Peptides against a protein of PDB entry 2C5K. Designs and how they scored, part 55

Target 1, 91 residues: chain A of PDB entry 2C5K
Amino acid sequence: EDPFQQVVKDTKEQLNRINNYITRHNTAGDDDQEEEIQDILKDVEETIVDLDRSIIVMKRDENEDVSGREAQVKNIKQQLDALKLRFDRRI

## One batch from the design tools (peptide; made by RFdiffusion4, then SolubleMPNN)

Design b2_p20_4_s4 (from b2_p20_4, 12 letters changed)
Fold by OpenDDE base, seed 1:
Structure b2_p20_4_s4 (fold): chain B 91 residues (1-91), chain A 20 residues (1-20)
Amino acid sequence: as target 1 above (91 residues)
Amino acid sequence: SKRLEEISKKMREKLENSKL
């Protein structure tokens, strides 16, 4: 098992949970789970930082081709940014 | 979230083993 891929997969699952929540809740502060969703957003953001750092190690110390992994992280960042925008635009 | 904490733990362990 590749721990990098496992973290990517788990992160994407968390993003899906956030997406589903936003779809069901267009009004801010009207649900007990909102604080948890906010925590997930922050945790995903932190996880992305860790993913980037792991890529730095592979690129610097192990001289591996990291293009594929960089693309995966870029995609996750784009998804997170889109979800953050949607979450913040709720009334 | 306990689930997210486990995810973060996995990454922290990986980074630690990579001497970051």
Scores: peptide ipSAE 0.091, ipTM 0.665, DockQ to the pose 0.077
Fold by OpenDDE base, seed 2:
Structure b2_p20_4_s4 (fold): chain B 91 residues (1-91), chain A 20 residues (1-20)
Amino acid sequence: as target 1 above (91 residues)
Amino acid sequence: SKRLEEISKKMREKLENSKL
């Protein structure tokens, strides 16, 4: 499998974990796992940066479907932003 | 976590193989 697609898949899985956590824990600081979730959020953010960087390299190869990959990363960014907002709105 | 380490490893592999 394409390493890029594998990273995308893994990232989406992490976002799903965060989503599930927020759904179950709508109050901030009520669970011991919150720190881990915060770490995952940061790691996902860093992963997205690296994904974007990898696309820059892929753009140098005419045979790459860069448009599709950019759309995938954009989707992940949107999911992350939505989750960050939901996470921060917890009281 | 182990899962996050796997993600990081795959990402590094991709970047390396892409000659970034």
Scores: peptide ipSAE 0.094, ipTM 0.666, DockQ to the pose 0.079
Fold by OpenDDE base, seed 5:
Structure b2_p20_4_s4 (fold): chain B 91 residues (1-91), chain A 20 residues (1-20)
Amino acid sequence: as target 1 above (91 residues)
Amino acid sequence: SKRLEEISKKMREKLENSKL
């Protein structure tokens, strides 16, 4: 089992949910689920922090290559930032 | 998150094992 990859997968699924919501709800506050989406955004942010911390710990072991994991987290951060921008720009 | 706790636990374990 690779819990890191499982968390990455779950995070990507959450980002996908957010993306779908934004696509269907271009007006802020027009749905009862908006608060839930906001909570998910915060959860993803916290998850990224934990993933980064995990990588820092892994980097202390010279026998483990973390470059791939760093790239994955970087990608998630980019996706989150883009979604946050889109979410905040809704009228 | 339970899974995040698992990540942290496993990472700590790896570090411990690497030092031995």
Scores: peptide ipSAE 0.079, ipTM 0.671, DockQ to the pose 0.055
Fold by OpenDDE base, seed 4:
Structure b2_p20_4_s4 (fold): chain B 91 residues (1-91), chain A 20 residues (1-20)
Amino acid sequence: as target 1 above (91 residues)
Amino acid sequence: SKRLEEISKKMREKLENSKL
């Protein structure tokens, strides 16, 4: 499989995990896994940076059309931002 | 792409090390 797509898939899986956690834990600090979820959020953020870097390399060195990959990363960024907002707004 | 594979490897390693 395309390694880029594998990373995208893994990232989406982690975002889904975060979403499920927020849905079940709408109160901040009521679960011992909250710190782990915070770490996952940061890890996803770092992964997105690496995905962007890979696109930059492909545009520069591979001379390939990356518009589809850019759209995928944009979607992931939007999902992450929404989840971060929901997570931080918990009382 | 060799460079893409290296980046992906690093990303997968981070996911593994973070217990994701």
Scores: peptide ipSAE 0.108, ipTM 0.670, DockQ to the pose 0.299

Design b2_p20_5_s1 (from b2_p20_5, 7 letters changed)
Fold by OpenDDE base, seed 1:
Structure b2_p20_5_s1 (fold): chain B 91 residues (1-91), chain A 20 residues (1-20)
Amino acid sequence: as target 1 above (91 residues)
Amino acid sequence: LENTLKESREKLIEYTKKLE
């Protein structure tokens, strides 16, 4: 598959790993893991920027239908926002 | 937990540059 689809897959898997960790740890007691989660979430945000940039280039220069890719990025953003809310609500 | 996004992101950036 192309790099865009690979990144989409890897990003969703990364968010799922964090979500599973939160399920097992409802309190912020492990500072090392909490910092790692925060770092990963920031990298996911930057990854979304990279994904959007690739879509802009495809839409402009390749003149291809990018609606499917835009929907995928939208889904990732929704997953990220939901995870952030869950992460921040922990005691 | 481990960040595994680095390699795929680098490929995406390279891919995007080739499309420009």
Scores: peptide ipSAE 0.610, ipTM 0.926, DockQ to the pose 0.895
Fold by OpenDDE base, seed 5:
Structure b2_p20_5_s1 (fold): chain B 91 residues (1-91), chain A 20 residues (1-20)
Amino acid sequence: as target 1 above (91 residues)
Amino acid sequence: LENTLKESREKLIEYTKKLE
């Protein structure tokens, strides 16, 4: 098992769950779920920091190709940004 | 909604430390 790939998978699944929740709840609420979403989004941001750290460490070995991992993290960042925009635009 | 990232992140942190 590759811990990096597991985290990538779990992060994307977490963002997808939130995205699906927003689809079912397209109006901004003031309940426990809104706070939970904010907490998860914050944890995703911190997870991205952890992913980037792992890539930096791997880059110290010139024999490691990290381009694929960098692309995966970039994709997660884009997914997060899109979700934040969608979340904030709710009425 | 449930936050499911804790265990995966812990494994990643451990993995990264071993690479250092």
Scores: peptide ipSAE 0.610, ipTM 0.927, DockQ to the pose 0.909
Fold by OpenDDE base, seed 2:
Structure b2_p20_5_s1 (fold): chain B 91 residues (1-91), chain A 20 residues (1-20)
Amino acid sequence: as target 1 above (91 residues)
Amino acid sequence: LENTLKESREKLIEYTKKLE
């Protein structure tokens, strides 16, 4: 498995872990886990930048069809946005 | 909760550099 696919997998799994945590903790808190969630979400955002960068390089230097990879990143972005909304709406 | 993205991201960065 190439590193791109591994990162896609790991990112989605990370977001799923947070989503599951929110399910178990549907109220906003002030503990260390809330801060950890924020840190992970920021790392996911940076990971998406890394994924997009890899696609740009592949399009430019390898001249390969990256439509599939772009779709995967789009899916991750949608998952992240949905999770952020869920996280921020907690009371 | 644990952040598990570090290692895979590092591999991606290395992979991208090789493609450049």
Scores: peptide ipSAE 0.612, ipTM 0.926, DockQ to the pose 0.893
Fold by OpenDDE base, seed 3:
Structure b2_p20_5_s1 (fold): chain B 91 residues (1-91), chain A 20 residues (1-20)
Amino acid sequence: as target 1 above (91 residues)
Amino acid sequence: LENTLKESREKLIEYTKKLE
């Protein structure tokens, strides 16, 4: 598996783990896990930047089809936004 | 919860550098 696809997979798995955690812990707390979630979400945002950079570099070659990769990143962004919404709505 | 993105991100960075 190429590095781009591996990162996509790992990112989605991270988001899924957080989503599952929120499901089991639907109330916000001040424990170490809350801080860890925030740190992971920030790292996911930075990972998306890295993914987009790789796509930009690939697009420099007009013969390179990046539509599939762009769709994958778009999906991750949507997943992140949905998760952030769940995270922020916890009381 | 554990952050497991470090290794794959490092590979992506290396991959992108090779494309540049």
Scores: peptide ipSAE 0.611, ipTM 0.927, DockQ to the pose 0.917

Design b2_p20_5_s2 (from b2_p20_5, 9 letters changed)
Fold by OpenDDE base, seed 3:
Structure b2_p20_5_s2 (fold): chain B 91 residues (1-91), chain A 20 residues (1-20)
Amino acid sequence: as target 1 above (91 residues)
Amino acid sequence: LENTLKESRKKLIEETEKIE
């Protein structure tokens, strides 16, 4: 598997795991899992930076069509934003 | 919950650095 595609897949799966957890735990807790979710969300944000960097380099140095990869990253960003909203709105 | 991004990110960074 292409490293970019593997990261995209892993990131989406990670976000899905968190989303499923929130579904089962709709009230904000004060436990280790809440901190773990926050840590993972931060790691996802950093992962998006890595993905964008790879796209920039590919577009600049390899002059390849990156539109598909840009769309994938856009989708991940949207998924992250939606998840953050769910996470923050929990009572 | 477990973070599983470490290994794939490492590979991505390595590939990106090859192009940079």
Scores: peptide ipSAE 0.583, ipTM 0.919, DockQ to the pose 0.886
Fold by OpenDDE base, seed 1:
Structure b2_p20_5_s2 (fold): chain B 91 residues (1-91), chain A 20 residues (1-20)
Amino acid sequence: as target 1 above (91 residues)
Amino acid sequence: LENTLKESRKKLIEETEKIE
């Protein structure tokens, strides 16, 4: 098992679950799920930091080609930004 | 909704620390 790939997969699945929730709840609610979404989004941001750190040490210390992993992280960042936009635009 | 990142993230950090 590659822990980097597992984290990438789990992160995208978390964002997808939130995205599906927003689809079902286009009006911002006053429930525990709204707070949970905020918490998960913050955890995703922190997870991206961890992913970037892992890439840095692989590039620096292991001298491995990290272009593919950098592209994966870039894709996650784009997915996060798109989700934040949907979340914030809800009435 | 449930946050399921904790376990995989922990493993990533552990592997990263081995290289640092």
Scores: peptide ipSAE 0.582, ipTM 0.919, DockQ to the pose 0.846
Fold by OpenDDE base, seed 2:
Structure b2_p20_5_s2 (fold): chain B 91 residues (1-91), chain A 20 residues (1-20)
Amino acid sequence: as target 1 above (91 residues)
Amino acid sequence: LENTLKESRKKLIEETEKIE
């Protein structure tokens, strides 16, 4: 499989796992899982940087149509932002 | 919860570096 598509898949799956966890734990806690969520969210942010970099290089050096990939990254960013908002609003 | 991004991210970076 294309490494880009694999990362997209894995990133969305990570965000879904966190989202599902928040559903089961809708109040903010002070446990190891809260810290793990924060760590994963930071890794997702860094992963998005890597995805964008790959798109830039692909567009520049391979002269490929990257519109589809850009849309995928945009979707991930929206999912991340929504999750952050949900995470931060927990009491 | 488990972070599973490491391996796929590594492959993406490797492929990107091949193009750069």
Scores: peptide ipSAE 0.583, ipTM 0.919, DockQ to the pose 0.888
Fold by OpenDDE base, seed 4:
Structure b2_p20_5_s2 (fold): chain B 91 residues (1-91), chain A 20 residues (1-20)
Amino acid sequence: as target 1 above (91 residues)
Amino acid sequence: LENTLKESRKKLIEETEKIE
């Protein structure tokens, strides 16, 4: 599979797992899982940078239509932002 | 919770660097 598409899939799955965890743990805790969530969210942010970089390079050097990939990254960013808001608003 | 992004990110970065 295309590495880009695999990363998109994995990123969305990670965000979904965190979202499901928050559903089951709607209050902020002081445990290893809370820290792990923070770490994963940071890694997702870095992953988005990697995705955007790949798009920039393809757009510049490969002369391929990247509009579909840009839309996918936009969707991931929206999902991340929504999850961050949900995570941070927990009591 | 497990972070599963490492492997796929590595491949993406490698492919990107080939083009850069």
Scores: peptide ipSAE 0.582, ipTM 0.919, DockQ to the pose 0.874

Design b2_p20_5_s3 (from b2_p20_5, 8 letters changed)
Fold by OpenDDE base, seed 1:
Structure b2_p20_5_s3 (fold): chain B 91 residues (1-91), chain A 20 residues (1-20)
Amino acid sequence: as target 1 above (91 residues)
Amino acid sequence: LENTLKKKREELRKYTEKLE
């Protein structure tokens, strides 16, 4: 498995873990887990930047069809946005 | 919760650099 696909997989799994945590903790708290979630969400954003960079390079320098990879990143962005909404809506 | 993302990101960066 290439690094791109591995990162996509890891990112989605990480978002799922946070989503499951929010399901069990629907009220915002002041603990280490809340801070960790925030850190992970920021790292996901950075990861998306890295994924997009790899797509840009592949499209430009390798002249390969990247539509599949673009769709994967789009899906991750949608998952991230949905998760941020759940995270922020907690009382 | 544990942040596991950093493990493979460096490999992706190196992969991308080789393609450039």
Scores: peptide ipSAE 0.447, ipTM 0.890, DockQ to the pose 0.880
Fold by OpenDDE base, seed 3:
Structure b2_p20_5_s3 (fold): chain B 91 residues (1-91), chain A 20 residues (1-20)
Amino acid sequence: as target 1 above (91 residues)
Amino acid sequence: LENTLKKKREELRKYTEKLE
């Protein structure tokens, strides 16, 4: 497994962990865990930037087919957006 | 909750730099 695939896997797992946490804590709290979730979500956004950079370089400099990787990043972005919405809409 | 993202990001960065 290459570094790209490992990061994709880790990112999805992290988002799943947050999603599961929200399921168990469906009301917004005013504690350190809420701040930690926000920090993780920000790190996921930065991770997506890194993933996109790697795709750009592969497409430009290596002239490789990156469609599969683009689809994976798209899926992560969708997962992130859905999770953000769920996180923000908690009462 | 633990933030586990930073573990493999550096490897990705190095991987990308090698491709450049």
Scores: peptide ipSAE 0.449, ipTM 0.891, DockQ to the pose 0.871
Fold by OpenDDE base, seed 2:
Order: sequence, then structure tokens, then C-alpha cells
Structure b2_p20_5_s3 (fold): chain B 91 residues (1-91), chain A 20 residues (1-20)
Amino acid sequence: as target 1 above (91 residues)
Amino acid sequence: LENTLKKKREELRKYTEKLE
């Protein structure tokens, strides 16, 4: 599996883990786990930047069809946004 | 929760650099 697909997979798995955690902890806490979630969400944002960068290079320098990869990143962005909303709305 | 994202990001960076 190429590095792009591996990172996509890892990112989605990480978001799923957070989502599952929120399901089990649907009220905001004041512990280390809340801070860890925020840190992970920030890392996901940075990972998306790296993914997009790789797509730009493939499209520009390799002249490859990147539509599939763009769709994957779009899906991750949507998953991230939904998770952020869920995380922030916890009381 | 454990942050597992950094494990493969470096490989992606190197992969991207090779394509440039």
C-alpha cells in the first residue's frame, strides 16, 4: 500500500477512534483525554495539508488523475468537520 | 486515546518529495 493510502486509512481510523470515544463520553470532561482529542484533531488538520500537498505534486509533476485521491481527502475533511461539531457541542 | 497519525506521515512526506 502506498503512503498516501496508508495515511488516509490511519487518519480515518483516528477520527473513528475519537468518534467512538465521544459516543462513550458525550459530555465534556476536564481531563487529559479532552486535551488529547484537541491535539489529535489539530494533527488531522495538518495531515490533510500533507495529503493535499501530495495530490498537488502528483497532479503537477506526474500528470496523474488524482480525482480519486481528492475525493478521499474531501471525505476526510467532511468527517473531521462533523467530528469537530460533535466534540464542541458536548456539554 | 492515542495519537497514531505521525507514524505514516513521514513516509508520505518522503513519497511526495520523490515525486517532485
Scores: peptide ipSAE 0.451, ipTM 0.891, DockQ to the pose 0.860
Fold by OpenDDE base, seed 5:
Order: structure tokens, then sequence, then C-alpha cells
Structure b2_p20_5_s3 (fold): chain B 91 residues (1-91), chain A 20 residues (1-20)
């Protein structure tokens, strides 16, 4: 498995872990985990940038079909946005 | 929770640079 697919998998798993944490902690707290979630979400955003960069390079320099990879990144972006909404709306 | 993204991101960066 190439690094792109590994990163996609790890990113989705990271988002799922946060989502599960929010399920168990449905109210916003003042603890280290809340700050860590924010840090992870920021790292996910940066990871998406890195994924998009790899797609651009593959499309331009390798002339490969990247439609499948673009769809995967789109899905991750949607998952991130949904999770951010859930995280921010906690009382 | 644990942040597990950094190592894999570095691998992706190296992979991308090799494709350039």
Amino acid sequence: as target 1 above (91 residues)
Amino acid sequence: LENTLKKKREELRKYTEKLE
C-alpha cells in the first residue's frame, strides 16, 4: 500500500476516534483532551493539504488518473467538516 | 486520544517529492 492510501486510512481513523470521544463526552470540558482534539483537527487540515499536493504532482508529473484519490480526499473533507460542527456545538 | 498523523504525513511528503 502506497503512502497516500496509508495517510487516507490514518486520517479517517483519527477522525473516527475523535468522533467516538465526543460521543462519550457530549459536553465541552476544560481538560487536556479538548485541546488535543483541536490540535488533531488542525493536523488533519494540514494532512489534507499534503494529500492534495500529492494528487497535483501525480496528475502533472506522472500523468496518472487521480479521480479516485480526489474522491477520497473529498470524503475526508466532508467528514472533517461534519466533525467540526459536532465538536463546536457541544454545550 | 493520540495524534498519529505526523509520521505518515512525513512518508507522504517523501513519496510526493520522489514523484516530482
Scores: peptide ipSAE 0.449, ipTM 0.891, DockQ to the pose 0.845

Design b2_p20_5_s4 (from b2_p20_5, 8 letters changed)
Fold by OpenDDE base, seed 3:
Structure b2_p20_5_s4 (fold): chain B 91 residues (1-91), chain A 20 residues (1-20)
Amino acid sequence: as target 1 above (91 residues)
Amino acid sequence: LENTLKESVKKLREYTEKLE
């Protein structure tokens, strides 16, 4: 498995873990887990930057069809946005 | 919850640098 696909997999797994946590904890807390979630979400955002950079380089320097990878990143962004909405809407 | 992205992201950056 190439590094891009591994990162995609790991990112989606992280988001799924947080999503499952929110399902079990639908009320916002003031504990270490809330801060950890925020930290992971920020790391996911930075990871998306790295994913996009790799796509730009592949498209520019390798002239490869990156449509599949672009779709994967788009999916991750959508998953992140949905998770942020759930996280922020908790009471 | 634990962040597990560090190692894979590092490999991605190395991969990207090799392509550049």
Scores: peptide ipSAE 0.488, ipTM 0.895, DockQ to the pose 0.902
Fold by OpenDDE base, seed 1:
Structure b2_p20_5_s4 (fold): chain B 91 residues (1-91), chain A 20 residues (1-20)
Amino acid sequence: as target 1 above (91 residues)
Amino acid sequence: LENTLKESVKKLREYTEKLE
C-alpha cells in the first residue's frame, strides 16, 4: 500500500466533487453546502501540508528521489488554486 | 458533499512517522 498515492487520489477526487458542484450551482449562497465547500477547501490545504511533510522526510531520512511526488503535489496545488478562483467568482 | 480525506490522511501521517 502507498498511502501517499492514495491521499493524492482522494484529494483530487475531493476537488473534482466540489468543482462539479459549482458547475451545478453557479450562484453563491444557493444552499447549505457553501460552508461545507469552504471547510473541505481548508482540509485540502492542510492535507497538502501533510503531503509536503512526507516528501521532506522521504528526501531527508530515506534519501529517495521525490521529484515525481513533488510534481504531483504541485499539480494538486494548481488544481486547488483554480478551484478557489472559480468558487470566489460566483455571484 | 462529503469530506472523504480523513482516513487516507491518517494513514499518510502514520507512514511518515515511521520514516522519521
Scores: peptide ipSAE 0.492, ipTM 0.896, DockQ to the pose 0.892
Fold by OpenDDE base, seed 2:
Structure b2_p20_5_s4 (fold): chain B 91 residues (1-91), chain A 20 residues (1-20)
Amino acid sequence: as target 1 above (91 residues)
Amino acid sequence: LENTLKESVKKLREYTEKLE
């Protein structure tokens, strides 16, 4: 497995972990994990930047399947946005 | 709740650098 696919997998897994945590803890500010969640979400945002950068470089090679990778990153962005909304709506 | 992204992201950056 190439590093891009590994990062995609790891990022989605990380977001799923947070999503599952929120399911178990859907009231904001009840524990010391709030800051950790925020830190992980920030790291995911930075990871998406790294994924996009790798795609930009791959676009310089006509033989790369850039469209497929772009779709994967788009899916991660959507998952992140949905998770942020869920996280912020907690009371 | 643990952040596990560091190592895979590092490999991605190394991979990207090799492609440049």
Scores: peptide ipSAE 0.488, ipTM 0.895, DockQ to the pose 0.943
Fold by OpenDDE base, seed 5:
Structure b2_p20_5_s4 (fold): chain B 91 residues (1-91), chain A 20 residues (1-20)
Amino acid sequence: as target 1 above (91 residues)
Amino acid sequence: LENTLKESVKKLREYTEKLE
């Protein structure tokens, strides 16, 4: 079991779900889904903090090469930022 | 939409704590 990779997978999946939802709903709605998307995006931000913490600990205490994990987190951050932009730019 | 991050994040935090 690799909880780091599981979280990475789950996070990207969540972002993809939202992205797909936006594709189907290109206009900014004032419904429960709008608020839920915002809540999930906030949870993703907090999840990224947890991912970064795990990398810091692994690098410090286990002295392992974390370059791959850092790249994964960077990719998630980029995906999140792109999604936020898309979400906010909806009419 | 469903938020499914709770359980995996919990496991990650537990994993991190064990490494500390």
Scores: peptide ipSAE 0.492, ipTM 0.896, DockQ to the pose 0.888

Design b2_p20_6_s1 (from b2_p20_6, 8 letters changed)
Fold by OpenDDE base, seed 3:
Structure b2_p20_6_s1 (fold): chain B 91 residues (1-91), chain A 20 residues (1-20)
Amino acid sequence: as target 1 above (91 residues)
Amino acid sequence: SLEKLVTKEKIEELREAALS
């Protein structure tokens, strides 16, 4: 088991769930759900920070090739940014 | 290692915050 890959997978799953919710709910009408989404998005953002830190440690202390993991984190960041845009543009 | 500890904790946190 690779914990890094599991976190990446779980993060993408969370983002996909939110994306699907936004697709079904293009208006911000349920305050409780909106707050939950905001909390999850914040958790994802913090997770990305931790993923980046882990990459820095691997690159520094283990001198590993982290290009693949960096690309994965970049992809998650792009997914997060796109989702935030969809979330924020809703009225 | 540090990275393993961090990722293990994040796995648990993400599972607790799962959106259903």
Scores: peptide ipSAE 0.028, ipTM 0.568, DockQ to the pose 0.070
Fold by OpenDDE base, seed 4:
Structure b2_p20_6_s1 (fold): chain B 91 residues (1-91), chain A 20 residues (1-20)
Amino acid sequence: as target 1 above (91 residues)
Amino acid sequence: SLEKLVTKEKIEELREAALS
């Protein structure tokens, strides 16, 4: 599989896992899982940066259509932003 | 291109190191 698509897939899976955790744990805690979520969210942010960079590189080739990939990254960004709000606003 | 290849390699590194 294309490395880009694999990373997109993995990122979405991680975001889904976090979303499920937040659903089960609607109050902020001070445990290992909370710390892990923070780390994962940071990793996702870094991953998105690299995904964007990869798209920029691909755009340099006139023969490549990156519209689909841009849409995928946009979707992941939206998911991440929504999840951050859920995570941070927990009491 | 070389840059494209390098970027793809970086994506793979992130996948293995940090995600799932």
Scores: peptide ipSAE 0.034, ipTM 0.579, DockQ to the pose 0.062
Fold by OpenDDE base, seed 5:
Structure b2_p20_6_s1 (fold): chain B 91 residues (1-91), chain A 20 residues (1-20)
Amino acid sequence: as target 1 above (91 residues)
Amino acid sequence: SLEKLVTKEKIEELREAALS
């Protein structure tokens, strides 16, 4: 098992869950779920940091292909940024 | 390398800690 790919998968699934929640709840509220979403988004940010660090380490091995992993992390970052925008712009 | 091992272990820990 490649732990990098598993974390990428888990992260994307979590972001998708949040996206689905926002779709169903397009207005901000005092619901405990709002704070939970904020906590999850923070966890995702920390996860992305560790993913980036892992890529840096892998680049030190000249035989490893990191371009695909860099693209995956870039995609996750874009997904995260889009969700933050949706989350913050809700009325 | 030790750095690779530590990084991979950290990724495993994140997975187990439940973003799942």
Scores: peptide ipSAE 0.033, ipTM 0.575, DockQ to the pose 0.062
Fold by OpenDDE base, seed 1:
Structure b2_p20_6_s1 (fold): chain B 91 residues (1-91), chain A 20 residues (1-20)
Amino acid sequence: as target 1 above (91 residues)
Amino acid sequence: SLEKLVTKEKIEELREAALS
């Protein structure tokens, strides 16, 4: 499989797992788990940066059609933003 | 149940190998 697609898939899966955890744990009671979630969210942000960079390289150096990949990254960004909102609004 | 560290590590491995 395309490494780009694998990273996209794994990123979405991780965000879904965190989202499910938040659903089951709507109140912060385990500081260690909360910190781990924050770390994963930060790593997802860094992954998005790397995905964007790869798109820039493909577009510039290979003149490749990147519209599909741009849409995928946009979708991940939206998913991340929605999840961060849920995470921050918990009581 | 979250498979947090395993998934996180896999993402990092792919990033280093193919995207960065």
Scores: peptide ipSAE 0.052, ipTM 0.653, DockQ to the pose 0.320

